# Designs tried in a protein design run: peptides against a protein of PDB entry 3ZOQ. Part 35

Target 1, 223 residues: chain A of PDB entry 3ZOQ
Amino acid sequence: QLLQDSWWNQLKEEFEKPYYQELREMLKREYAEQTIYPDSRDIFNALHYTSYDDVKVVILGQDPYHGPGQAQGLSFSVKPGVKQPPSLKNIFLELQQDIGCSIPNHGSLVSWAKQGVLLLNTVLTVRRGQANSHKGKGWERLTDRIIDVLSERERPVIFILWGRHAQMKKERIDTSKHFIIESTHPSPFSARNGFFGSRPFSRANAYLEKMGEAPIDWCIKDL

## One batch from the design tools (peptide; aimed at target 1 H185 P188)

Design b2_p20_3_s4 (made by RFdiffusion4, then SolubleMPNN; from b2_p20_3, 14 letters changed)
Fold by OpenDDE base, seed 4:
Structure b2_p20_3_s4 (fold): chain B 223 residues (1-223), chain A 20 residues (1-20)
Amino acid sequence: as target 1 above (223 residues)
Amino acid sequence: EEEEEEEKKKKEEEIEKSYA
């Protein structure tokens, strides 16, 4: 199977739809003719690390990093040994100020994903050096469906929506069941306008505790 | 309000560029 059973049960119908077949054929050509990120085996890493049932928190990103070795199939995350991008640095600064975590010596957020933090980009692939090059090719329809099936879930989810692009997805979220944490984007261009001091990590854990769930250990150990 | 929306759009474009 392409996905774990819990996600496959939710998304199998999407993979049979014409839009996804067209996307798949496009991606086959793109990966053959261009340098595409992440590695094709890593495209669905967010869903691989965090099952449908295990999702506690969702953090939405736009599209993968488009530099060599960066993209890990997880929003905002970079592979170990990769320099932390500016937005990720700001995420760790807020993490430190919010709950006192040390800034890790790497940028891998896999430890969050393994705890139920779905690190989902709305677009799951990108051409090398060309941000948003795969925008409007079908990924958004699939990732909208991912948001929809999470919104339909009885067990509450916490959605962390940084910046307007992520916040546009709020209309798809049943706020009678699910919790929303909104702020400006962690980008250096917007972080000072509300991201810093937004305390998304402590707020997320406060919601988890109210739900009777284990909090996320947001602190990342050095490698 | 319109100026804030235009500033938000510019910041979004800058955010998109910051992934480059």
Scores: peptide ipSAE 0.037, ipTM 0.689, DockQ to the pose 0.059
OpenDDE base, seeds 1, 2, 3, 5: peptide ipSAE 0.032, 0.035, 0.033, 0.035; ipTM 0.666, 0.682, 0.678, 0.688; seed 5 fails the geometry check

Design b2_p20_4 (made by RFdiffusion4)
Pose (drawn by RFdiffusion4):
Structure b2_p20_4 (pose): chain A 223 residues (1-223), chain P 20 residues (1-20)
Amino acid sequence: as target 1 above (223 residues)
Amino acid sequence: SEEERREEINAEARAQGDNV
């Protein structure tokens, strides 16, 4: 068993399939022969921090950061102590305009994960310095199933879909129950074309309050 | 062009550690 019960009860059948076994064997070799991010112990951190039952909001990313000391097994977040990349700086600028939070001295979003924000990348590993190097190796098949089981959940889930790739997942989400907040990506190329001013954080909290759920405290505290 | 501008901005973001 690789995950806590709430998730294992939804996903155990996927981990028994040939595609996962092939992916696992490729990763055992690659972690031994080269530099793979995130650290192997951290691959499933989004699900460890945020159980299936506790998921309030999902923020979809693509692949992990590919530089040393960055990826934590969470979308968009970085380990404390490293520089914040441009897209993450833009997420904090939008958070400041929307909620009013000060800009933090680190980029870790673990606080969000502990409050029910599932920081799910669609690809969970990457070779150092080589973006999208683990594309098509089997992770998409698993993360599509993670999206499927969240879409099947009775209690509504709020999906935040930034950019084109994340918005492609709308087809897998049952919008008769679930909420979608979508905009352009926070990358500097596209942040001033819709992401800025979109107010995704207060909008997510409004959906939660309508459902009688506690809102997320989005502000990140300095370390 | 718009495509060249996009490649330049994304390359610069990647040089600063972004994964775009």

Design b2_p20_4_s1 (made by RFdiffusion4, then SolubleMPNN; from b2_p20_4 with E2A R5E E8R N10R)
Fold by OpenDDE base, seed 3:
Structure b2_p20_4_s1 (fold): chain B 223 residues (1-223), chain A 20 residues (1-20)
Amino acid sequence: as target 1 above (223 residues)
Amino acid sequence: SAEEERERIRAEARAQGDNV
């Protein structure tokens, strides 16, 4: 099966639907004819690292980085050895100001994922050098379902929604059960308009503690 | 550990060649 049991039980029906079969056939063609990111083995890394039941926090991205060696199937995250993209640099700056973490010497957020931070892009693939090239091809329907099944979960989730694209998903989240942290996007174009000083990391941990759950260790160790 | 299990699952998924 494509996913671990906890996610498979929630999503298996989606993979049998016509829209996903069409997406799959498109992706097969794309990976054969184009350079597509991330590596096909890494498409579902967010779901591999963070089980359905282990999700504590969700951070939504749009689509993967479209440069070579960058995307690793986690929103905002880059593989070790890759220069930190501007948005990620700003995330780490806010992390430092919020809770005092050092800026790591790499951009991998895998340590967050392993702690229950679902680093989900709404679109899970992209053509090299072509941002949003796989928008509207079917990924959004699957990732909407991911949000839906998390919203339906009884155990509360914290959704961190940076920028308009992520915030459009609010309508799918049952705010009677779940918590939402919103700000402008960490992009250099928007970070100074509300992302900086938003303190999403300490706020998320405050919610977790209130729920009687272990906080996230947001500080990332150097490699 | 839960972390080891998640990494095992990820490795198995890659090994299966069923990626999409």
Scores: peptide ipSAE 0.128, ipTM 0.546, DockQ to the pose 0.019
OpenDDE base, seeds 1, 2, 4, 5: peptide ipSAE 0.097, 0.083, 0.024, 0.030; ipTM 0.576, 0.535, 0.625, 0.642

Design b2_p20_4_s2 (made by RFdiffusion4, then SolubleMPNN; from b2_p20_4 with E4A E7A N10R)
Fold by OpenDDE base, seed 1:
Structure b2_p20_4_s2 (fold): chain B 223 residues (1-223), chain A 20 residues (1-20)
Amino acid sequence: as target 1 above (223 residues)
Amino acid sequence: SEEARRAEIRAEARAQGDNV
């Protein structure tokens, strides 16, 4: 099946809906006729690395990196060997200031994903060189459902919402159960307006500890 | 403003994909 059991149970109905079938047909054409990122096998990596039940933290991105070899199906993350994009560099700078982690020599956030950090983009594919080119094609409906089923989960989740795009999803989150950490986006265009100094990593761990859960080891080892 | 919001979203999109 397309997804692991825990996510499949939550999302299987979506994949049968017309909107997703239309999205799928669009994607088939796109991947055949254009250069699309990430690799089609990596589209759902966020859900592959982090099961529904294991989600502790959600970090929302917009859409995948649109450069060669960058996107690996995780928000903000790039494959090893890929130059760290500006936003990711700022994420690591804040990580260092927040909790003292060293800046890693790569940009892969897989270690976060494996610990229960769902690195979800709202749109899961993109054309090469064309940011947001697959906006409004159906992904948002699926990823909204992902947010919804997490919001409905009894076990609390921490949602980290950087920037206005991600913050638009607040209305879907039951704040009586779940925690939201908001700041400006890590982009160089906005980071100095609130992202730097927001300390999302220590704050997330504080919530996890309050919930009686193990904190995330946010520090990333060099490869 | 709404325009400022849209501009920020565009900036975020560019930053999240822009290496060149």
Scores: peptide ipSAE 0.212, ipTM 0.842, DockQ to the pose 0.275
OpenDDE base, seeds 2, 3, 4, 5: peptide ipSAE 0.204, 0.208, 0.204, 0.167; ipTM 0.843, 0.845, 0.842, 0.829

Design b2_p20_4_s3 (made by RFdiffusion4, then SolubleMPNN; from b2_p20_4, 7 letters changed)
Fold by OpenDDE base, seed 5:
Structure b2_p20_4_s3 (fold): chain B 223 residues (1-223), chain A 20 residues (1-20)
Amino acid sequence: as target 1 above (223 residues)
Amino acid sequence: SAEEERARIRAAARAEGDNV
């Protein structure tokens, strides 16, 4: 896939590395032989919607939703018309409690992405019905590099790290320049243990304002 | 057990289309 120039400049070296070539070949086989999500054209949607220079906030997910029609290349986001998964519902519940947004009638977070919220999964593809099926195949190395180049950026970034998996990436983030918001994961498994009441949206905006940047309009309009 | 309950909650979430 052709990336925006800003991301291409940051990641071009990765795409030439053997691990990525192997990943690409694996993906070609997977998409040919299995049902893989998201659509191959949507794999890099997070980078398509949010340029390297425009990133204000990063929200890390693990891997795409593995159900039909769900994944759209953005962490936690589902295509319009798709039932909101429990974790996403909890995200919207926290959004409502945090800053008063209404719960949208869809689960698309594209509006966040367009405002500079990089909705990045650490693994960017998955087999239908098989969560984490593409773990350890090379995506993590690329997405680690994405985190690294953002950490190296002079302009500060806010990293929202929900749950242990995302929090493992803290070591890659220069906290002298960047801000980290941490809580438990929005999953029903963990949301009551710290996600609810964590107020990541208002905290992110408060930091953006302190930096002299425009806040994110986190409220999502109905379609 | 608490672990069994957590496992059930996780299974229920996955049944509703979650991936965690």
Scores: peptide ipSAE 0.465, ipTM 0.913, DockQ to the pose 0.860
OpenDDE base, seeds 1, 2, 3, 4: peptide ipSAE 0.097, 0.439, 0.465, 0.456; ipTM 0.788, 0.907, 0.913, 0.913

Design b2_p20_4_s4 (made by RFdiffusion4, then SolubleMPNN; from b2_p20_4, 6 letters changed)
Fold by OpenDDE base, seed 5:
Structure b2_p20_4_s4 (fold): chain B 223 residues (1-223), chain A 20 residues (1-20)
Amino acid sequence: as target 1 above (223 residues)
Amino acid sequence: SAAAERERIRAEARAQGDNV
């Protein structure tokens, strides 16, 4: 099957719907005719690394990095050996200021994903050099469903919503059960307007501890 | 200008493959 059992049980009905079939057919054409990121095997890495039951924190991105070798199916994350994009650099700067972590020599957030941080983009594919090229093609409906099934989960989740695009998803989140951390986006365009100093990492851990859960080790080791 | 700086930052982000 396409996904782990825990996610498959939540999402299997979506994959049978016409919108997803159309999306799948579109993606087949795109991957055949264009350079698409991430690699097709990596599209669902966020769900592969973090099971439905293991989700503690969600960090929403928009769509994958559109440069060669960057995207690895995790929001904001880049493969080892890839130069850290500006937004990711700012994430690490805030991480350092928030909880004292060193800035890693790579941009892979896989260690977060393995601890229950769902690094989800709302759109899961992109054409090379063409940001948002797969916007409005069906991914948003699937990823909305991912948010919905997490919102419906009894065990609380922490949603980190950077910027307006992610914050538009607030209406789908039951704030009586789940916690939301909001700030401006880590992009250089907006980071100084509220992202820096927002301390999302310590705040997330404080809530996890309050919920009786193990905190995330946000510090990333060098490779 | 502020506008020019924003455009520069945008261009740099695009050149680095940032999704923003």
Scores: peptide ipSAE 0.040, ipTM 0.714, DockQ to the pose 0.670
OpenDDE base, seeds 1, 2, 3, 4: peptide ipSAE 0.031, 0.025, 0.027, 0.030; ipTM 0.601, 0.566, 0.549, 0.663; seed 1 fails the geometry check

Design b2_p20_5 (made by RFdiffusion4)
Pose (drawn by RFdiffusion4):
Structure b2_p20_5 (pose): chain A 223 residues (1-223), chain P 20 residues (1-20)
Amino acid sequence: as target 1 above (223 residues)
Amino acid sequence: TATTASSTANTAISEADTGQ
């Protein structure tokens, strides 16, 4: 068993399939022979921090950060102590305009994960310095199933879909139950074309309050 | 020259994104 019960009960059948076994064997070799991010112990951190039952909001990313000291097994977050990349800086600028939070002295979003924000990348590993190097190796098949089981959940889930790739997943989400907040990506190329001013954080909290759920405290505290 | 400078600035931004 690789995950806590709430998730394992939804996903155990996927981990038994040939594609996962092939992916696992490739990763055992690659972690031994080269530099793979995030650290192997951290691959499933989004699901460890945010159980299936506790998921309030899902923020979809693509692949992990490919530099030393960055990836934590979470979409968009970085380990404390490393510089914040441009897209993450833009997420904090939008958070400041929307909610009013000060800009933090680190980029870790673990606080969000502990409050029910699933920081799910669609690809869970990457070779150092080589973006999208683990594309098509089997992670998409698993993360599509993670999206499927969240879409099948009775209690509604709020999906935040930034950019084109994340928005492609709308087809897998049952919008008769679930909420979608979508905009352009926070990358500097596209942040001023819709992401800025979109107010995703207060909008997510409004959906939660309508359902009688506690809102997320989005502000990140300095370390 | 201006096209080359613009392509270089765009590459630098892409590289700074480092993921996601």

Design b2_p20_5_s1 (made by RFdiffusion4, then SolubleMPNN; from b2_p20_5, 17 letters changed; failed a check: too like the target's own chain)
Amino acid sequence: EEEERRRRELEELREAERGG

Design b2_p20_5_s2 (made by RFdiffusion4, then SolubleMPNN; from b2_p20_5, 14 letters changed)
Fold by OpenDDE base, seed 4:
Structure b2_p20_5_s2 (fold): chain B 223 residues (1-223), chain A 20 residues (1-20)
Amino acid sequence: as target 1 above (223 residues)
Amino acid sequence: DAEAAARAALEALRKAELGG
């Protein structure tokens, strides 16, 4: 699937740059020689589901889940039928405590993406069983540009930054225009140190309402 | 299949590069 026009206009220059061409060649080899996630057709799903103009909220992840059938090109999200990873379970626990949503029987966050929640990983591919295996190969430059062009957008965006890795991107965000919600990561290792009780969902909706925009329906229906 | 995977990857990346 082609990128939506709104994203193409923002990113077309990146695709012509040497770093991306090198990344492209690397990915061709990786997908040929290794098991890479997500499926190649799903690499840009975050951009497919949420156009540049429709972005209301950004949730940053690091890199895709590296187990079979998990990653679907959306940060923290897993395909239906896949066991919810620990971080995602904690996200749903906070969602329940924050705004009363029931815990869904699946882990797909597509409904968020369709409402304008850009579920962006900073690295968009990974080798099976090898977390961060595609770190430093060029994805970060592209995804930095995604953050940059959103920061440059006149219409405000809400950035949800869980953990230090995501929070490192704060320097790229014009906080005079955009809103940032920060907490510790939803990982079991860090969730009790600030993620739980951070109420990112109600806070995001509060910002949206203040901006005169429709809030996100964060509650996810069972499949 | 390595060839199929490579082709799929190339197609996906090309589609991104061609724009909307």
Scores: peptide ipSAE 0.166, ipTM 0.803, DockQ to the pose 0.020
OpenDDE base, seeds 1, 2, 3, 5: peptide ipSAE 0.146, 0.137, 0.143, 0.038; ipTM 0.772, 0.784, 0.778, 0.660

Design b2_p20_5_s3 (made by RFdiffusion4, then SolubleMPNN; from b2_p20_5, 18 letters changed)
Fold by OpenDDE base, seed 2:
Structure b2_p20_5_s3 (fold): chain B 223 residues (1-223), chain A 20 residues (1-20)
Amino acid sequence: as target 1 above (223 residues)
Amino acid sequence: EEEEELAKKLEELLKAELGG
């Protein structure tokens, strides 16, 4: 099985490193013994939908939703038919206020991913009902590498960094080439402290336009 | 098309990595 794609070329060396092998073995045990989200086939959905070369925007999350049927392998996104989590609701509220999009009847952000929005969690798996249960197990090193290779890319990227956790990754981003949009997290605990009114969507599109790229259609159609 | 191809490749990788 010869894998050749833009992400493979950027990440193939990581998969051979001891940390990833340990992570892999951990994941094998976890998926065998525990209920882990997302489905193992969906772990890399962010990379599935958005190739290395097609990345225009990165939105960093922490780890997947840990409830049944929620996690879609995309940061902040939930599968159709799943109630929108509070943070996602706030994202859509800001989206509406920012650029006038209607609030969709679902929480899938796949349409963003298909347009070049890399919806990346720093940790890509979680145990059911146990937030951050897979923190510090190796995912962060891989996802740091993802950020690094994007930072090294000549074509500029827009990084949307909501909250302190995401903002800690700023040190890995070459701000001479790439654009950073920072605010508080969309969580109900922090959204009123800066997320609302931050207008990340219009700001991202403004940067894209300055770069001569097509803006993202952030509006999500109902299913 | 590229998306689908990448998805397949990464799926294969995951299968190899995690045992299918």
Scores: peptide ipSAE 0.032, ipTM 0.656, DockQ to the pose 0.017
OpenDDE base, seeds 1, 3, 4, 5: peptide ipSAE 0.028, 0.032, 0.028, 0.030; ipTM 0.635, 0.688, 0.650, 0.674; seeds 3, 4 fail the geometry check

Design b2_p20_5_s4 (made by RFdiffusion4, then SolubleMPNN; from b2_p20_5, 18 letters changed)
Fold by OpenDDE base, seed 2:
Structure b2_p20_5_s4 (fold): chain B 223 residues (1-223), chain A 20 residues (1-20)
Amino acid sequence: as target 1 above (223 residues)
Amino acid sequence: EEEELLKALLEELRKAERGG
């Protein structure tokens, strides 16, 4: 589907740049020759579910899940019926501990996206079974632009930056008007080093309330 | 199947780019 006008106005110039054309050609080759995730129809789901103007919170991921049927174009999110990946399980554990939400019986974060949580991966595609296989191919420049235009927005945004990769984007964020929530990554390798107990959900809602905005209903209903 | 995937990709990219 077409990008919403709000995103189009912010990103239209990127599509004419050489890096994006090269990315496009790379994607053509990859989707022709390899199994690539997510489904091509889902690549821009983060932008489809959350308009530029409706962004309240940004949660940055690295790249999509690389297993069959997992990725749905939203960072950390998996399609219904898919087993929750370890990082996502930890996210829900923190969610439960933070604000008392029940752990959902699925891993779809679409309900967050529809409320203004931009679930953005810095790289929007991946080859099956090969994490970071599309790193450095142009997606990062486009997603950097997404961060930049959000940083330039007058209405504040809350950026949740889990782990070093996401935190590297902090330099692009105007912290004079935007809010940053940082912790270690929800991965089992790092969650106990700061992610658990970081309470990003309640903290995000606290910022939203200070801004006079409706908080996010982080609790996810079972399907 | 590969052809269908490629066609789908091109269509989605085209839509995102508003090139069609």
Scores: peptide ipSAE 0.393, ipTM 0.864, DockQ to the pose 0.020
OpenDDE base, seeds 1, 3, 4, 5: peptide ipSAE 0.095, 0.373, 0.167, 0.082; ipTM 0.723, 0.853, 0.772, 0.702

Design b2_p20_6 (made by RFdiffusion4)
Pose (drawn by RFdiffusion4):
Structure b2_p20_6 (pose): chain A 223 residues (1-223), chain P 20 residues (1-20)
Amino acid sequence: as target 1 above (223 residues)
Amino acid sequence: SHEEELEEEEHVTENHETWL
């Protein structure tokens, strides 16, 4: 068993399939022979921090950060102590305009995960310095199933889909139950074309309040 | 599209430069 019960009960059949076994064997070799991010112990951190039952909001990313000391097994977040990349700086600028939070002295979003924000990348590993190097190796098949089981959940889930790749997942989400907040990506190329001013954080909290759920305290505290 | 390629290239470059 690789995950806590709430998730394992939804995903155990996927981990038994040939494609996962092939992916696991490739990763055992690559972690021993080269530099792979995030650290192997951190691959499933988004699901460790945020159980299936506790998921309130999902923020979909693509692949992990590919530099030293960055990736934590969470979309968009970085380990404390490293510079914040441009897209993450833009997420904090939008958070400041929307909610009013000060800009933090670190980029870790673990606080969000602990409050029910599933920071799910669609690809869970990457070779150092080589973006998208683990594309098509089997992670998409698993993360599509993660999206499927969240879409099948009775209690509604709020999906935040930034950019074109994340928005492609709308087909897998049952919008008769679930909420979608979508905009352009926070990358500097696209942040001033819709992401800025989109107010995703207060909009997510409004959906939660309508359902009688506690809102997320989005502000990140300095370390 | 070409615009999409430009955006992806810029984003990858910026991430790469972050940890140099």

Design b2_p20_6_s1 (made by RFdiffusion4, then SolubleMPNN; from b2_p20_6, 13 letters changed)
Fold by OpenDDE base, seed 3:
Structure b2_p20_6_s1 (fold): chain B 223 residues (1-223), chain A 20 residues (1-20)
Amino acid sequence: as target 1 above (223 residues)
Amino acid sequence: SELERQEEEGARQLEAETTK
């Protein structure tokens, strides 16, 4: 099956719906005719690294990086050996300022994912060099469902919503059960307007500790 | 489909990594 059991049980109905079938047909054509990111094996990496039950924190992105070798199926994350994109650099700067982590020599956030940080883009594929090229093709409906099933989960989740795009999903989150951390986007165009100093990492861990859960080790080791 | 096979292959690969 496409996903591990915990996610499959939550999402299997979506994969049978017409919208998703249409998305699949589109993706088949796109991957055959165009250069699409991430690699087809990596599309659902966010769900592979972090099971439904193990989700502690969600960080929403828009769509994958559209340059060669960058996207690895995790929001904001880049494969080792890839230059850190500006937004990611700012994330690490805030991480350093927030909790004292060193800036890693790579941009992979896999260590976060393995600890229960769901690094989810709302759109999971993109054409090379064409940001938002797969917007409105069906991914948003699936990822909305991902947010919905997490919102419906009894065990609380922390949603980190950077920027307006992510914050638009707030209406889908039951704030009586779940926690939301909001700020401006880490993009160089917006980071100085509220992202820097927002301390999302320590705040997330504070919530986790309050819930009696282990905090995230946000510090990333060099490779 | 080939796409589906590749996606499933990715799932298996990561499962192996997370079990290490």
Scores: peptide ipSAE 0.398, ipTM 0.869, DockQ to the pose 0.022
OpenDDE base, seeds 1, 2, 4, 5: peptide ipSAE 0.115, 0.104, 0.108, 0.112; ipTM 0.795, 0.795, 0.796, 0.798

Design b2_p20_6_s2 (made by RFdiffusion4, then SolubleMPNN; from b2_p20_6, 15 letters changed)
Fold by OpenDDE base, seed 5:
Structure b2_p20_6_s2 (fold): chain B 223 residues (1-223), chain A 20 residues (1-20)
Amino acid sequence: as target 1 above (223 residues)
Amino acid sequence: SEEEERRRKAEEELLAKTSE
């Protein structure tokens, strides 16, 4: 089976549906004929690192970075050794201002994922150099279902929604059970209009503590 | 680990050159 048991229990029916079968066939062609990111073995990393039951926080992205060596199947995250993209730099700046973390010497957010931060893109693949090239091909239906099954979960989840694209998913989230943290996007084009000073990390931990859960250690160690 | 092997095999199967 493609996913670990906790996610498979929630999503297995999706993989039998025609839309996903068509998506799979498309992906087979794309990976065979073009350079696609992330590596095919990393597509579902967000679900591999963070089980359904272990999700505490969700951070939504749009689609993977489309440059060589960048994407590792986690929203906003880049592989070690890769220059931090502008949005990620701003995320770390806010992290520093919010809770005092040092800016790490790499851009991998795997440590967040392993603590229950689901770093989910709404689209999970992209062609090299072509942002949003796999938009509307079926990923959104699967990732919508991921949001849905989390929304249906009794144990509360914290959704961090940066920017309009992510915020459009708010309608799928039961806000009577779950917590939403919204701000402008960390992109240089929008960060100064609300992202900076939004303090999503301390706010998320405040909610976790209120629920009696262990907070996230957002500070990232150097490699 | 078994989980890593499961993952590897499953993802290889996902993109295997098989027609449906």
Scores: peptide ipSAE 0.409, ipTM 0.851, DockQ to the pose 0.019
OpenDDE base, seeds 1, 2, 3, 4: peptide ipSAE 0.156, 0.142, 0.357, 0.119; ipTM 0.756, 0.762, 0.824, 0.744

Design b2_p20_6_s3 (made by RFdiffusion4, then SolubleMPNN; from b2_p20_6, 17 letters changed)
Fold by OpenDDE base, seed 4:
Structure b2_p20_6_s3 (fold): chain B 223 residues (1-223), chain A 20 residues (1-20)
Amino acid sequence: as target 1 above (223 residues)
Amino acid sequence: SAAEAAARAAAEQLLAATTE
């Protein structure tokens, strides 16, 4: 695989840094010795689907789903045919209440990614059945850089920050240029405390329209 | 550049190759 040139230009220096080399070596061992998700060819799918220049919206997740066949390298998204995880179900419930979209019969958010929604996890790999198992191994430094270079971009970005983990990244975002949409996390534990009714989809489109950009078609067709 | 493209490809292929 090959990252798009726009991302390569922004991140190429990171890939030569010791931390990333160490991360790579760690990942080689992990993929060889453990079951790691997503597939190694899908790790950077968020960057593959959405170029640096085409990013309109960023939705931050923590780390990939850790069950078989779930993770596809996009935050909150699952491959077609996979049962929708609870957080994703709540995302679709809010989507329905916010802008009237039907709940799709699958959980793939690829259509969002293709429209400029960067579905980025802060940690891009995970061991099967072990949430946060690759936390603190170097991914956060790379994904922080992704946030940084987007923050430095002249063309404004909308950052959707669900929950405290994502909101901790707000300090890296130049809010004089970029827009922030914050709420509690869509997880069942927190969704009723602010996520439901937060209307992030219509709010994001309102910002896009204010900037003179085409809104996102958030509605997802059945497969 | 071609050099950058090659370096980019190499970096990503290393991760992909470990699961082949």
Scores: peptide ipSAE 0.037, ipTM 0.664, DockQ to the pose 0.020
OpenDDE base, seeds 1, 2, 3, 5: peptide ipSAE 0.029, 0.032, 0.029, 0.035; ipTM 0.662, 0.637, 0.620, 0.668

